# Designs tried in a protein design run: peptides against a protein of PDB entry 2FGR. Part 61

Target 1, 331 residues: chain A of PDB entry 2FGR
Amino acid sequence: SSVTLFGIVDTNVAYVNKDAAGDSRYGLGTSGASTSRLGLRGTEDLGGGLKAGFWLEGEIFGDDGNASGFNFKRRSTVSLSGNFGEVRLGRDLVPTSQKLTSYDLFSATGIGPFMGFRNWAAGQGADDNGIRANNLISYYTPNFGGFNAGFGYAFDEKQTIGTADSVGRYIGGYVAYDNGPLSASLGLAQQKTAVGGLATDRDEITLGASYNFGVAKLSGLLQQTKFKRDIGGDIKTNSYMLGASAPVGGVGEVKLQYALYDQKAIDSKAHQITLGYVHNLSKRTALYGNLAFLKNKDASTLGLQAKGVYAGGVQAGESQTGVQVGIRHAF

## One batch from the design tools (peptide; aimed at target 1 T4 F6)

Design b2_p24_7_s3 (made by RFdiffusion4, then SolubleMPNN; from b2_p24_7 with S1G T5E S10D A11K A15E N24K)
Fold by OpenDDE base, seed 4:
Structure b2_p24_7_s3 (fold): chain B 331 residues (1-331), chain A 24 residues (1-24)
Amino acid sequence: as target 1 above (331 residues)
Amino acid sequence: GAAPEFKFGDKLSDEEIDEIINSK
């Protein structure tokens, strides 16, 4: 059997030129290239190709030393794996986010990532961004000639908000083809939540693809999120992403990513463009820089996620510029 | 049972480090 201690400390100096008041924010932020984390994981060989596993992982906030505490909310799973694939029990990335965020060239963190996995409707559930779930059972297939899939179900455990009685129930999965330079996936999910104390279904469909040309990688996402409400109509967002990355001199990587968020309920669009660079000082240590522009139109109020500095919205129709420069260290 | 092997730091392979870095 094995137990592995691992982690990442990623801390940056960050700036955004606008907050909700129109003022600039700057300071020390976290998780600009990779989410900072501390984890324990391990495996036990049970014989016959069967393995037991565990994974405990929490987020680290290096700017304040985890002043709000430490927990294993990133992942807290026990698993069995073998020729049949892997079954996991416990809080984790839901299968749809685990697979479809892999097409995000900015690692689902910092000011550059695809922001489609979001609570678009002021959902009152804890995980209404569609990223993780409590009480999750998940299953991942092996890769068969490129084909793979993942499925998940999260129990609501009769959690109630207002008149909603199944808050936190998740069902979802993906099918994928991963072979050599090509990856493509389709994900479907439904999560039960509440909006204004009323039962609401968060439906999500996501298509992702990437191709690695060796000299560069292209990646794309297409997503529709719907918060289905009996009163007030559906809150629908169509999100699009296209990105490119390329190695630089064997020690660096440059990234460029564009995203469009078409927020149908407010008939408003937001455009995000991000340039990133990572410079590897070693296998474990990197310097990085991100430059992001977010253009809100009409009633859109989206903000860049400069974690530890400012992650709130801006005024309607305002544009925001963000910068992060930091160090990532993996151990 | 045998005590688990404890891994950290330089005992992690480059592949394990890449997995950690690329994990979301």
Scores: peptide ipSAE 0.568, ipTM 0.918, DockQ to the pose 0.879
OpenDDE base, seeds 1, 2, 3, 5: peptide ipSAE 0.567, 0.492, 0.486, 0.555; ipTM 0.915, 0.883, 0.885, 0.910; seed 5 fails the geometry check

Design b2_p24_7_s4 (made by RFdiffusion4, then SolubleMPNN; from b2_p24_7, 8 letters changed)
Fold by OpenDDE base, seed 1:
Formats: C-alpha cells, sequence, structure tokens
Structure b2_p24_7_s4 (fold): chain B 331 residues (1-331), chain A 24 residues (1-24)
C-alpha cells in the first residue's frame, strides 16, 4: 500500500479595479493558476487487478493560513479500481465537472476560468455551482479506443430547504472521446435544489472539445444551465468559451480565453477575456500572471474571482479588470 | 504485501506532479 502527501500552494498579488461599490480591491490572494490544496492519497493492490484507493483533499488559503478552518471538501473518497474502471464513494467533483472543466485552460480557478459552472439563480444548495457533491457515488469507465464515460449519483438524504425535500440530489454523467490530440465530451447533469425555498432542478448540458496542434492547443465549451423552478420561469444561462494556449520557449505557456455568458432571465450578457502566462522555474514551481477583463452588459453583475481579495459582483452593466501575479508551488 | 510507502516531496515523480497540477 502507498500513501502520498501532496499539495499546491498558490499565492498571488491580486487587483480588481471595481467592487460592488465601484472601488478597487487589492492584496494577497490565492489559487490564481491552480487551486491551493493539501491532500493525502494512496492505493492498495488487492491482487487480481483490483486496487483500493483513498483520496482526501482540502483547499489551502495561504493568505490567512486557513483561518476559517480546513476540511476535505475538495475530495474525500474511497475507491475500487480495476479492469472495470473505478468506483468512488464520497464527496468529489461530480463526473460532469471533472470532465468538462478539463477544457478550461485556466484550470477552473483564478480570474481567467470559464465561469459557466455557477449558481446562476441564487440556488440555496451548497453545491449549486454543479462542481462537487456530497454523498456521491461515481463510476468511471476505462478508456476503450478513445471512448470513456463517467456517471454519478448523489443522495439528497432528505435534505430540505423550504418546501424542497430532495436538495443535493445529483444525477449526471458524460461520454467522451479522448484520442491523441483530440478530446471531445458531452455532459448532462441534474441537481435538485431550492430557490426562494421552492424546489428547483438545476439542469446542465455541456459540450467540450479540444485539439492539440503541438504548437498550440484550442479548446472550447458550450454550456446551458437551467434552473427550473416549480413556480416561476426558468433561469437559463448559455455559456460559451473558446481558448488557445501555446508553449513559449520550452518553459512557458501563454493562454488566451474568451467566454460569453448569456443570462437569459435578465436578458443580459457578460464577456470575459483573459490573458495568462505561466513560467516554469521547475517542474514544481512556477511564476504566473493573469490579466482578465469582464464586461457586463445591461443587468449583468458578474465579477472576476480574485480569491482572497475580491470575488463579489459589480454594479449592473459595469466592467471589471483583474490582475493576478503569483507563485505556484506543488509538493 | 509490499511494505507501505509514504511518499512526499522529491519522492513524487514528474508524472504524479503533473497529475496533481492537472486536477481541479
Amino acid sequence: as target 1 above (331 residues)
Amino acid sequence: GPAPVFKYGDALSDEEIDEILNSK
């Protein structure tokens, strides 16, 4: 059996030019290139091609030393794996997010990531961003000729909010083709939640694709998120992303990503464009910089996620500029 | 079975580091 201690400490100086009051925010932030984390993982060979596994991982906030505490909310799984694939029990990325966030060139963190995996409707569930779930059972197939899939179900355990009685139930999965330079995936998910104390389904469909040309990689996402309320109209967002990355000088990577968030319920769009650069000082240590522009139109109030500095919204129709410059260290 | 191995620091391979860095 093995146990591995691992982690990432990613800390940056961050700036956003506007908060909800129109004022600038700046300071020390976290997780600009990769989410800071501390984890333990391991495997046991059970023989016959069967392995047991565990994974415990929590987020690290280097700016305040985890003043709000430490937990294993990133992942807390036990698993069995073999020729059949892998079964996981415990809190984890839901299969849809695990696969479809892989097309995000900004690693689903910092000021540059695709923000489609979001609570668009003031959902009252803890994981209404569609990223993780409690009480999750997941299954991942092997890769067979490029084809692979993942499925998950999370128990609600009769969690109630208002009149909603199945909050936190998740069902979802993806199918994918991963072969050489090509990756393509389709994900479908439904989570049960509450909005205004009323039962609501968070439905999500996501298409992702990427192609690595060697000299550059292109990546794209198409997503629809729909909060279907038992009473009231649907809260629908169509999100689009297109990104490119390229190696620079053998030690660097430049990334450019554009996203559009068409928020149908408020008939408002937001445009995000991010330029990022990572400079590898070693395999484990990198310097990075991100520059992001978020243009809200009409009633849109989206804000860049400068974790540790400012992750709130802005005034309706306001634009926000964000910068992160930091160090990422993996251990 | 094999003796338990506790891995940390430089005992992690480049592949393991890449796996960690690529996880979200």
Scores: peptide ipSAE 0.589, ipTM 0.917, DockQ to the pose 0.922
OpenDDE base, seeds 2, 3, 4, 5: peptide ipSAE 0.581, 0.566, 0.578, 0.576; ipTM 0.917, 0.915, 0.918, 0.917

Design b2_p24_8 (made by RFdiffusion4)
Pose (drawn by RFdiffusion4):
Structure b2_p24_8 (pose): chain A 331 residues (1-331), chain P 24 residues (1-24)
Amino acid sequence: as target 1 above (331 residues)
Amino acid sequence: FATQLAIAATFTVLGTALSFEYSY
């Protein structure tokens, strides 16, 4: 049995060459290499291989001292685990995002990550980016011979917005194969939401795969996200990503990732290329840099996510360049 | 900037000083 207090402070200087008005922005931001966080977790051995666990974790914003207030919105779970796998109760990453974001070489943070888990349709639910859910129960199987799966159900508790009386419901899961060097997963999920006050399903299918050759790792993601309005109409987005990472000179790591976002509702594509470098001063402390270029075509207005500096959109069809340089410290 | 860096340093210092794993 044990109890652990832990966290990461990841703070950076960041710059984007344009915002929604076309002006540059720079400043002190956060979470460029790993999301800053503070948390408490524990595992209690109950005998016979059965364990009870808890996990409370919230995001840290070092640039403003969590000015909006600290919370445990990253994860707030209690669990039982054993030879049967693990059951968790509480807010957490839903199984589809927990497994599939692991294929993103930029750890789903900073200006370089895969942007597929986002609210493409301005859905009115609390978690229309498909990442986390309130009122979540999840089951995770053991890994037998490489095969593993996860399932989750989040209760809507009759949350009502317009014609949607089940906002926030999540049903989803994944199947996967993980043997160390090789990993592949298929995730499928549906959330209930509303768009402009009209009931809408958020359907998501995601495939991810990676192979770690040791001298380098190749990783990729494919995703379709469809917001399907009950009365008709949909906002569909296909997202693609291929990336590679490699160790450089012991202590160093280089990463490169290319992504394409095909936004069918506006008949527009956006392309992104991101180069990253991580230099480890220790196992706990790293300096890092990210350089990203995002090209919007036609009506696309996507912007790089320089958390704490600028994470809004840009003018339609504009290209945007961004940089982050910072320090990550885990404790 | 100076204030922001001071805040981030405080989090780092206090987080490192207060972080632990207790086993039993």

Design b2_p24_8_s1 (made by RFdiffusion4, then SolubleMPNN; from b2_p24_8, 14 letters changed)
Fold by OpenDDE base, seed 2:
Structure b2_p24_8_s1 (fold): chain B 331 residues (1-331), chain A 24 residues (1-24)
Amino acid sequence: as target 1 above (331 residues)
Amino acid sequence: MDAALAIAQALIDLGEALAFTLEY
């Protein structure tokens, strides 16, 4: 058996030019290039190609020293793995987010990421962003000539909110092709939640693809989210992403990503453009900078996720510019 | 600044055109 302590500390200086009042926000932020974390993981060889595993991972907030406490809400799994793939029990990334966020060149972190994995409808469930689930069982296949898949089910455990009686139930999965420079995936998920105390289904479909040309990588996402409400009609968002990354000077990476969020329930679009640079000082330490622009149209109030500084919305139709400059260290 | 804003606007315009095409 082996046990590994691991982590990332990522802390930045961040600025956004507008908050919900129209004022600028600036300060020390967290998790601008990678989510800061502390974890324990290990494996036991059971023989015959079978392995047991555990993974415990919590978020670190380097700006406040975890003033809200520490927990293993990032991942808390036990697993069995072998030639059949991997089965996981416990809180984790749901299979759809685990696979489809891999096409986000900003790794679902900081002011630059694809924001499609969101609670678009003021859902009252703890994980209505479609990223993680409690009470999760997951299965991941091996890679068969490029083809792979993942499936998950999360128990609701009779969690109720208002008249909703199945809150936190998740069912979802992906199919993918990963071979050499090419990756492509289709993900489908449904999560039960509540909106205004009424039962609501969060349906998600996501298509992702990437190609690595060696000199550059292209990546794309197409997503539809629907919060199906019993009263008031569906809250639908179509989200699109296109990104490019390239190595710079053997020690750097430049990233450019565009996203569009077409918020159908408010007939309003938001556009996000992010330029990022990472400079590797070593295999473990990097400097980074992100510059993001978010243009809301009409009734759209989206804000950039400058975690630890400002992650709220802006006034309807307002544009927001954000900057992060930071250090990432992995141990 | 102007070139960055022009690129940003071109990406916005392309995104809106793609979203329109994929909705129909």
Scores: peptide ipSAE 0.153, ipTM 0.784, DockQ to the pose 0.014
OpenDDE base, seeds 1, 3, 4, 5: peptide ipSAE 0.013, 0.027, 0.104, 0.141; ipTM 0.504, 0.684, 0.757, 0.778

Design b2_p24_8_s2 (made by RFdiffusion4, then SolubleMPNN; from b2_p24_8, 17 letters changed)
Fold by OpenDDE base, seed 3:
Structure b2_p24_8_s2 (fold): chain B 331 residues (1-331), chain A 24 residues (1-24)
Amino acid sequence: as target 1 above (331 residues)
Amino acid sequence: MEESLAIALKLIETGEKEAFTLTY
């Protein structure tokens, strides 16, 4: 059997020009290029092509030394794998987010990521962003000539909020084609939650595609989220992303990504544009810089996610500029 | 992207480069 200790320490100096009061925030932030983490993983060969696995992973907050504690909320799975694929038991990325966030050129992290995987409706469930779930069973197929799929179900365990009695139940999956330079995927999910103490379904549909031209990679996402409320009508958001990345001088990568968030319930749009650069000092250590601009229109209050410095909203219709400059070290 | 750089970036992103592997 094997046990691997692994991690990332990613720490930055971050700045945003506006918070909810209109004031600037700056300081030492975390997770600007990759989420800082500590993990343990291992495998056991059971013979006959069957393997057991485990994965325990928690987030590291290097700015405060994990003052709020440490947990394995990133992933805490046991698995069986073989020629049939992989079955996982435990908290993980839900299959839809695991596949469809792979098209985000900013690795779902820092001030540049696609923010479509969000709680758009003040949902009262712990994971109403559609990223992870508790009590999750997942299945991932092998790759068959490019075709692959993943499915997941999370138990609600009779969790109640107000009159909602199925909070935290997830059902979802994706189908994909991954062959050479091409990747394309369709994801569908439903999560049960509460809004204002009333039962609400978070429905999600996501299309993703990327193509690697060798000299550059193009990537795109199309997403619709709907919080279907029994009272007050649907809270719908259409999110769009287009990004490009290219290698620079054999040691660097430049990234440019645009996203649009069309928030239908408030008839308001937000536009995000992010420029990023990563400079590899080694196979484990990189310097990076991110520059993001978020333009809210009308009633939109979205903020950039400068984790450890400021991740809140701004005033309605306000624009925010963010900068991160940092070090990523993988071990 | 050169294959060597693509592998290095993937390994950094995933944390798959084994710093310490204990084999039992």
Scores: peptide ipSAE 0.025, ipTM 0.518, DockQ to the pose 0.224
OpenDDE base, seeds 1, 2, 4, 5: peptide ipSAE 0.018, 0.000, 0.024, 0.024; ipTM 0.455, 0.274, 0.436, 0.603

Design b2_p24_8_s3 (made by RFdiffusion4, then SolubleMPNN; from b2_p24_8, 18 letters changed)
Fold by OpenDDE base, seed 4:
Structure b2_p24_8_s3 (fold): chain B 331 residues (1-331), chain A 24 residues (1-24)
Amino acid sequence: as target 1 above (331 residues)
Amino acid sequence: MEEAIKIAEELRKTGEAEAFTLTY
């Protein structure tokens, strides 16, 4: 049997030129290139190709030393795996986010990532961003000639908010083709939540694809998120992403990513463009820099996610510029 | 694709780079 201790400490100096008051924010932030984490995982060979596993992972905040505490909210699973694939029990990434965030060249963190996996509707559920779920059962297939899939169900456990009685129920999955330079996936999910104390369904459809040309990688996402409300109509967002990455000098990586968030309920768009550079000092240690521009139009109030410095919105129609320069260390 | 991008992709997938493992 084995137990593995692992982690990432990623800490940066970050700046954004506007907050909700129009003022600049700057300081020490976290998770600019990879989410900082501490984890334990292990496996036991049960014979016949069957394995038991566990995974416990929490976020690290290097700027304040985890002043809000430490927990295993990133992942807390027990699993069985074999030729049939893997079954997981416990809090984890939902199958849709686990697969479809893999097309984000900014690793779903910092000021550069695709922000489509969001609570677009002031949903009152704990995980209304569609990223993780409590009480989750997940199944992942093996890869069969490139084809793979994942499915998940999360129990609501009769969680109530206002008149909503099924908050936190998730059902979703993806199908994918991963072969050589090509990856492509389709994800579908529904999550039950509340908005204004009323039952709301968060429907999500996401298409992702990437191709590795050897000298560069292209990646793309197409997403629709819809909060279906009984009162006030649907809150729909169409999100688009296109990114490229390329190696530089054998030890560096440059990344460029564009995203568009078409927020239908407010008839407002936001445009995000991010340039990133990672310089690998070793397999474990990297320096990085991110430069992001976010243009909100009309009633859009989106902010760049400079975790530990400022992750809030801006004034309607305002543009935000963000910078992160940091160190990532993995162990 | 060069080693730098491979390392970054591995870290993204696993969250690990040469982690400490105890076998028992």
Scores: peptide ipSAE 0.156, ipTM 0.748, DockQ to the pose 0.215
OpenDDE base, seeds 1, 2, 3, 5: peptide ipSAE 0.132, 0.133, 0.154, 0.066; ipTM 0.786, 0.706, 0.766, 0.726

Design b2_p24_8_s4 (made by RFdiffusion4, then SolubleMPNN; from b2_p24_8, 16 letters changed)
Fold by OpenDDE base, seed 1:
Structure b2_p24_8_s4 (fold): chain B 331 residues (1-331), chain A 24 residues (1-24)
Amino acid sequence: as target 1 above (331 residues)
Amino acid sequence: MEEALAIAQKLIETGEANAFTLTY
């Protein structure tokens, strides 16, 4: 049997040229290239091809030393695995986010990531971004000839917000084909939440694909998120992403990613373009830089996620520029 | 060298960059 202590400390100097007041923000931020984390994981061989596993992982905030506390909200699972695949019990990435965020060349963190996995509707559920769930049971198939799938269900435990009585219920899954240079996936999810104290279904459909040409990787996402309110119109966002990455000099990686967020409920678009560079000093330590431009149109107020410095919105129709330069260390 | 980058990325994504592993 084994237990592994692992983590990442990723800390940066970050700048954004506009906050909600139009002022610049700058300082020390975290998680610019990878989410900073501390975890414990282990595996036990039970014989007969069956294994038990555990995984406990929390986010680290290196700028303030976790002043808001430490928890295992990233993952807290026990699992059984074997020829049948893996069953997980506990808080984790929901299967849809676990698979479909793998197409994000910015690792779902910092100022460059695909922001489609978001609470688009001021949903009152804790995980209305569609990334994780409490009370989750997940199943992942083996890879068979490239084909794989994942499914999940999260119990609401009769959690109520206003008149909504099933808040936090998740059902979702993906089907995928992963073979050599090709990856393609389709994800579907529904999460029950509340908006304005009223029952709301967060429906999500996501298509992802990537191809590694050796000299470069292309990656894309197509997503629709709908908050279907019992009273009122749907809050719909169509999100699109296209990215490319290429190795540089065998020790570096350059990344360019574009995203479009078409926010239908406010007839407003946001455009994000991010250039990133990672320079590996070792297998464990990297320097990185990100440069992001976010162009809001009309009523759009999206902000870049410079965690630890500024992750709020901007004024409607305003553009934001962000920079991160940092160190990532994995242990 | 490309293999080293892919390994480093995988180590970071999977948390396989083991600081300490105890076998028991």
Scores: peptide ipSAE 0.108, ipTM 0.785, DockQ to the pose 0.216
OpenDDE base, seeds 2, 3, 4, 5: peptide ipSAE 0.032, 0.035, 0.079, 0.034; ipTM 0.627, 0.560, 0.732, 0.626

## One batch from the design tools (peptide; aimed at target 1 T4 F6 L40 R284)

Design b2_p25_1 (made by RFdiffusion4)
Pose (drawn by RFdiffusion4):
Structure b2_p25_1 (pose): chain A 331 residues (1-331), chain P 25 residues (1-25)
Amino acid sequence: as target 1 above (331 residues)
Amino acid sequence: SSSSLSDLVTNLLTDGFNNLLNDFS
């Protein structure tokens, strides 16, 4: 049995060459290499291989001292685990995002990550990016011979927006194979939401795979996200990502990631290339840099996510360059 | 019941804090 207080402070200077008005922005931001966080977790041995766990974790914003207030929105769970796997109750990453975001070499944070888990259709639900859910129950199997799976159901509790009376419902899961160097997963999910007050399903299918050669690791993601309005119409986006990472000189790591976002509703594509470097001063402390280039075509207005500096859109068809340099400290 | 819950939370926080100090001792 044990109890752990933990966290990460990851703060950076960041710059983007354009915002929605075309002006550059620079400043002090956060979470470029890993999401800054504070948390408390524990595991209690109940005997016979059965364990009880808890986990409370919230995001830290070092640039403004959590000016909007601290919370445990990253994870707030209680669980039982054993030879049967693990059951968790509480807000957390849904199983599809928990497993599939592991294929993103930029840890789903900073200006360099895969942007597929986003609210492509301006859905009105609390978590229309498909990342986390309130009122979540999840089951995770053990890994037997490499095979493993996860399932989750989040209750809507009759949350109503317009014609949608089940906003926030999540049903989803994944199957996967993980043997150390090789990992592959297929995730499928549906969420209930509304767009412009009209009931809408958010359907998501995601495939991810990676192989760690030791001298380098190759990783990729494919995703279709479809917001399908009940009365007709859909906003569909296909997202693709391929990346590689390699250790450099003991202590160092280089990462490169290319992504494409095909936004069918506006018949427009965006392309992104991101180079990253991590220099470890210790196991806990790293300096890092990220350089990204995002090219929007046609009506696309996607922007790089320089958290704490600028994470909005850009003018249609514009290219945007961004940089983050910072320090990550885990405790 | 409220007092018992307060005590539990204080104990958990104290243990977590002491374990964190031990990590850097």

Design b2_p25_1_s1 (made by RFdiffusion4, then SolubleMPNN; from b2_p25_1, 20 letters changed)
Fold by OpenDDE base, seed 2:
Structure b2_p25_1_s1 (fold): chain B 331 residues (1-331), chain A 25 residues (1-25)
Amino acid sequence: as target 1 above (331 residues)
Amino acid sequence: SAAAEAARLAELLARGLAALAARYA
């Protein structure tokens, strides 16, 4: 068996011009280009094309040295893989987020990412953003002439919140076509949760596509998230994303991404536009800068996710500007 | 406005990063 130690330390100086009080926030933030992490992984060849694997990965907070502690909440899996694909047991990205976040040009981190994978309804479950799950079993197919799929089920283990049972149960999956410059995927998921102590289903449908033209890449997402509540009506959000990236000067990458969040329960929209640049100093070290604008309309209170500085909302109808400049190092 | 200052800072930082990029390219 082989064991690999790996990680990323990504730390930035960040600024947002408005918090919930209308004041600016600035300081040292984390995970602006990639989520900072420490991990262990390994594989064992069992013969006959069968392999065992493990993966343990936790988030690093470089600004405070993990003052809240270290854990393996990013991923803690054991797996079997072979010609049949891969089966994983343990906490991980749910199959829908694992595949559909791949179309986000900002890698689901920092102030620029697609924010559709969110707890839109004050859900009381631990993972009501639809990104990861505890007690997860997942299966990923091989790629068959471009076609691939992933499926997952997470056990609720009789978790209750208020009168809600089955909290934390997840079922979901995707189908995809990945061939050369083209990628396209459809994902469906349902998670059981609670809102106000009452049973709620978080339903998600996501369509993603990208095309690499060599000189540039285009990427898009269409998502509907619906928290189905027995009392108070459904909380529905339609999220849209369109992005482009291009290599610059052989060592750089420029990214531009737009997202729209149509929050139906409050009849309010938010518009996000982000410009990013990554400069590779080496294969392991990069400098980066992100500039993001978030315009809330009407009752919308969304904020940019400047992790380590400010990730809260703003006043209703307010706009927020965010900047991150940082260093990413992979080891 | 704070937005204009942030945009200027972002532009300065982006230009600085681009200039650094150009120097090491």
Scores: peptide ipSAE 0.014, ipTM 0.439, DockQ to the pose 0.015
OpenDDE base, seeds 1, 3, 4, 5: peptide ipSAE 0.006, 0.008, 0.007, 0.005; ipTM 0.314, 0.393, 0.355, 0.342; seed 1 fails the geometry check

Design b2_p25_1_s2 (made by RFdiffusion4, then SolubleMPNN; from b2_p25_1, 20 letters changed)
Fold by OpenDDE base, seed 1:
Structure b2_p25_1_s2 (fold): chain B 331 residues (1-331), chain A 25 residues (1-25)
Amino acid sequence: as target 1 above (331 residues)
Amino acid sequence: SAAAEAARLAELLARGLAALAERYA
């Protein structure tokens, strides 16, 4: 049996030029290049190719020293793995987000990530962003000549909000082809939630692909999220992403990513462009800088996610510029 | 301040990138 302690401390100075009042915000933020975390994981060989595993991981907030506490809400799983693949029990990334966020060149954190995995409808469920679930059972296949898949189901445990039942139920999965420089995936998910105390289904479809040319990598996402409400009609968002990354001088990486969020319920679009640079001082320590521009049109009020500084919205139709400069250390 | 200049430069770069994106999108 092995037990590994691991983590990342990622802390930055961040700036955004506009908040909800039109004022600038600046300060010390977290998780600009990678989500800061502390974790424990281990495996036990049970013989015959069967292994047991555990994974406990929580987020670290270096700006305030986890003043609100520490938990294992990032992942808290026990697993069995073997020639059949892996079964996981416990809170985790849902299979769809685990696979499809891998195409995000900004690692689903900071001011530059793809923001499609979002609660677009003021859903009242704890995980209405479609990223994680409580009470989750997940299964991941082995890779068969490039083909792989993942499936998940989360129990609602009769959770209710208002008149909505089955809140927190998740069903979803992906199919993928991962071979050499190519990755491509299709994900489908449904989550039961509530909006305004009324039953709502959060449906999600996501396509992702990437290709590594050696000198550069291209990545893309296409997503539709639909909150199907019993009253008030559907809240639909189509999200698109295209990104490129390239190594620089053997010690650095430059990233450029564009995203479009077409918010159908308010007939409004938002455009996000992010330039990022990571400079590796070592295998474990990096400096980084991110520059993001978010243009809201019409009734759109999206804000960049400068965690620890400002992650709220802006006034309708306003643009926001964000900067992060920080240190990432892995252990 | 250096922070304000960095912010202005960032905004100019962001606006430039946005304008480029609008031109090619």
Scores: peptide ipSAE 0.021, ipTM 0.485, DockQ to the pose 0.011
OpenDDE base, seeds 2, 3, 4, 5: peptide ipSAE 0.019, 0.010, 0.007, 0.005; ipTM 0.485, 0.459, 0.384, 0.293; seed 5 fails the geometry check

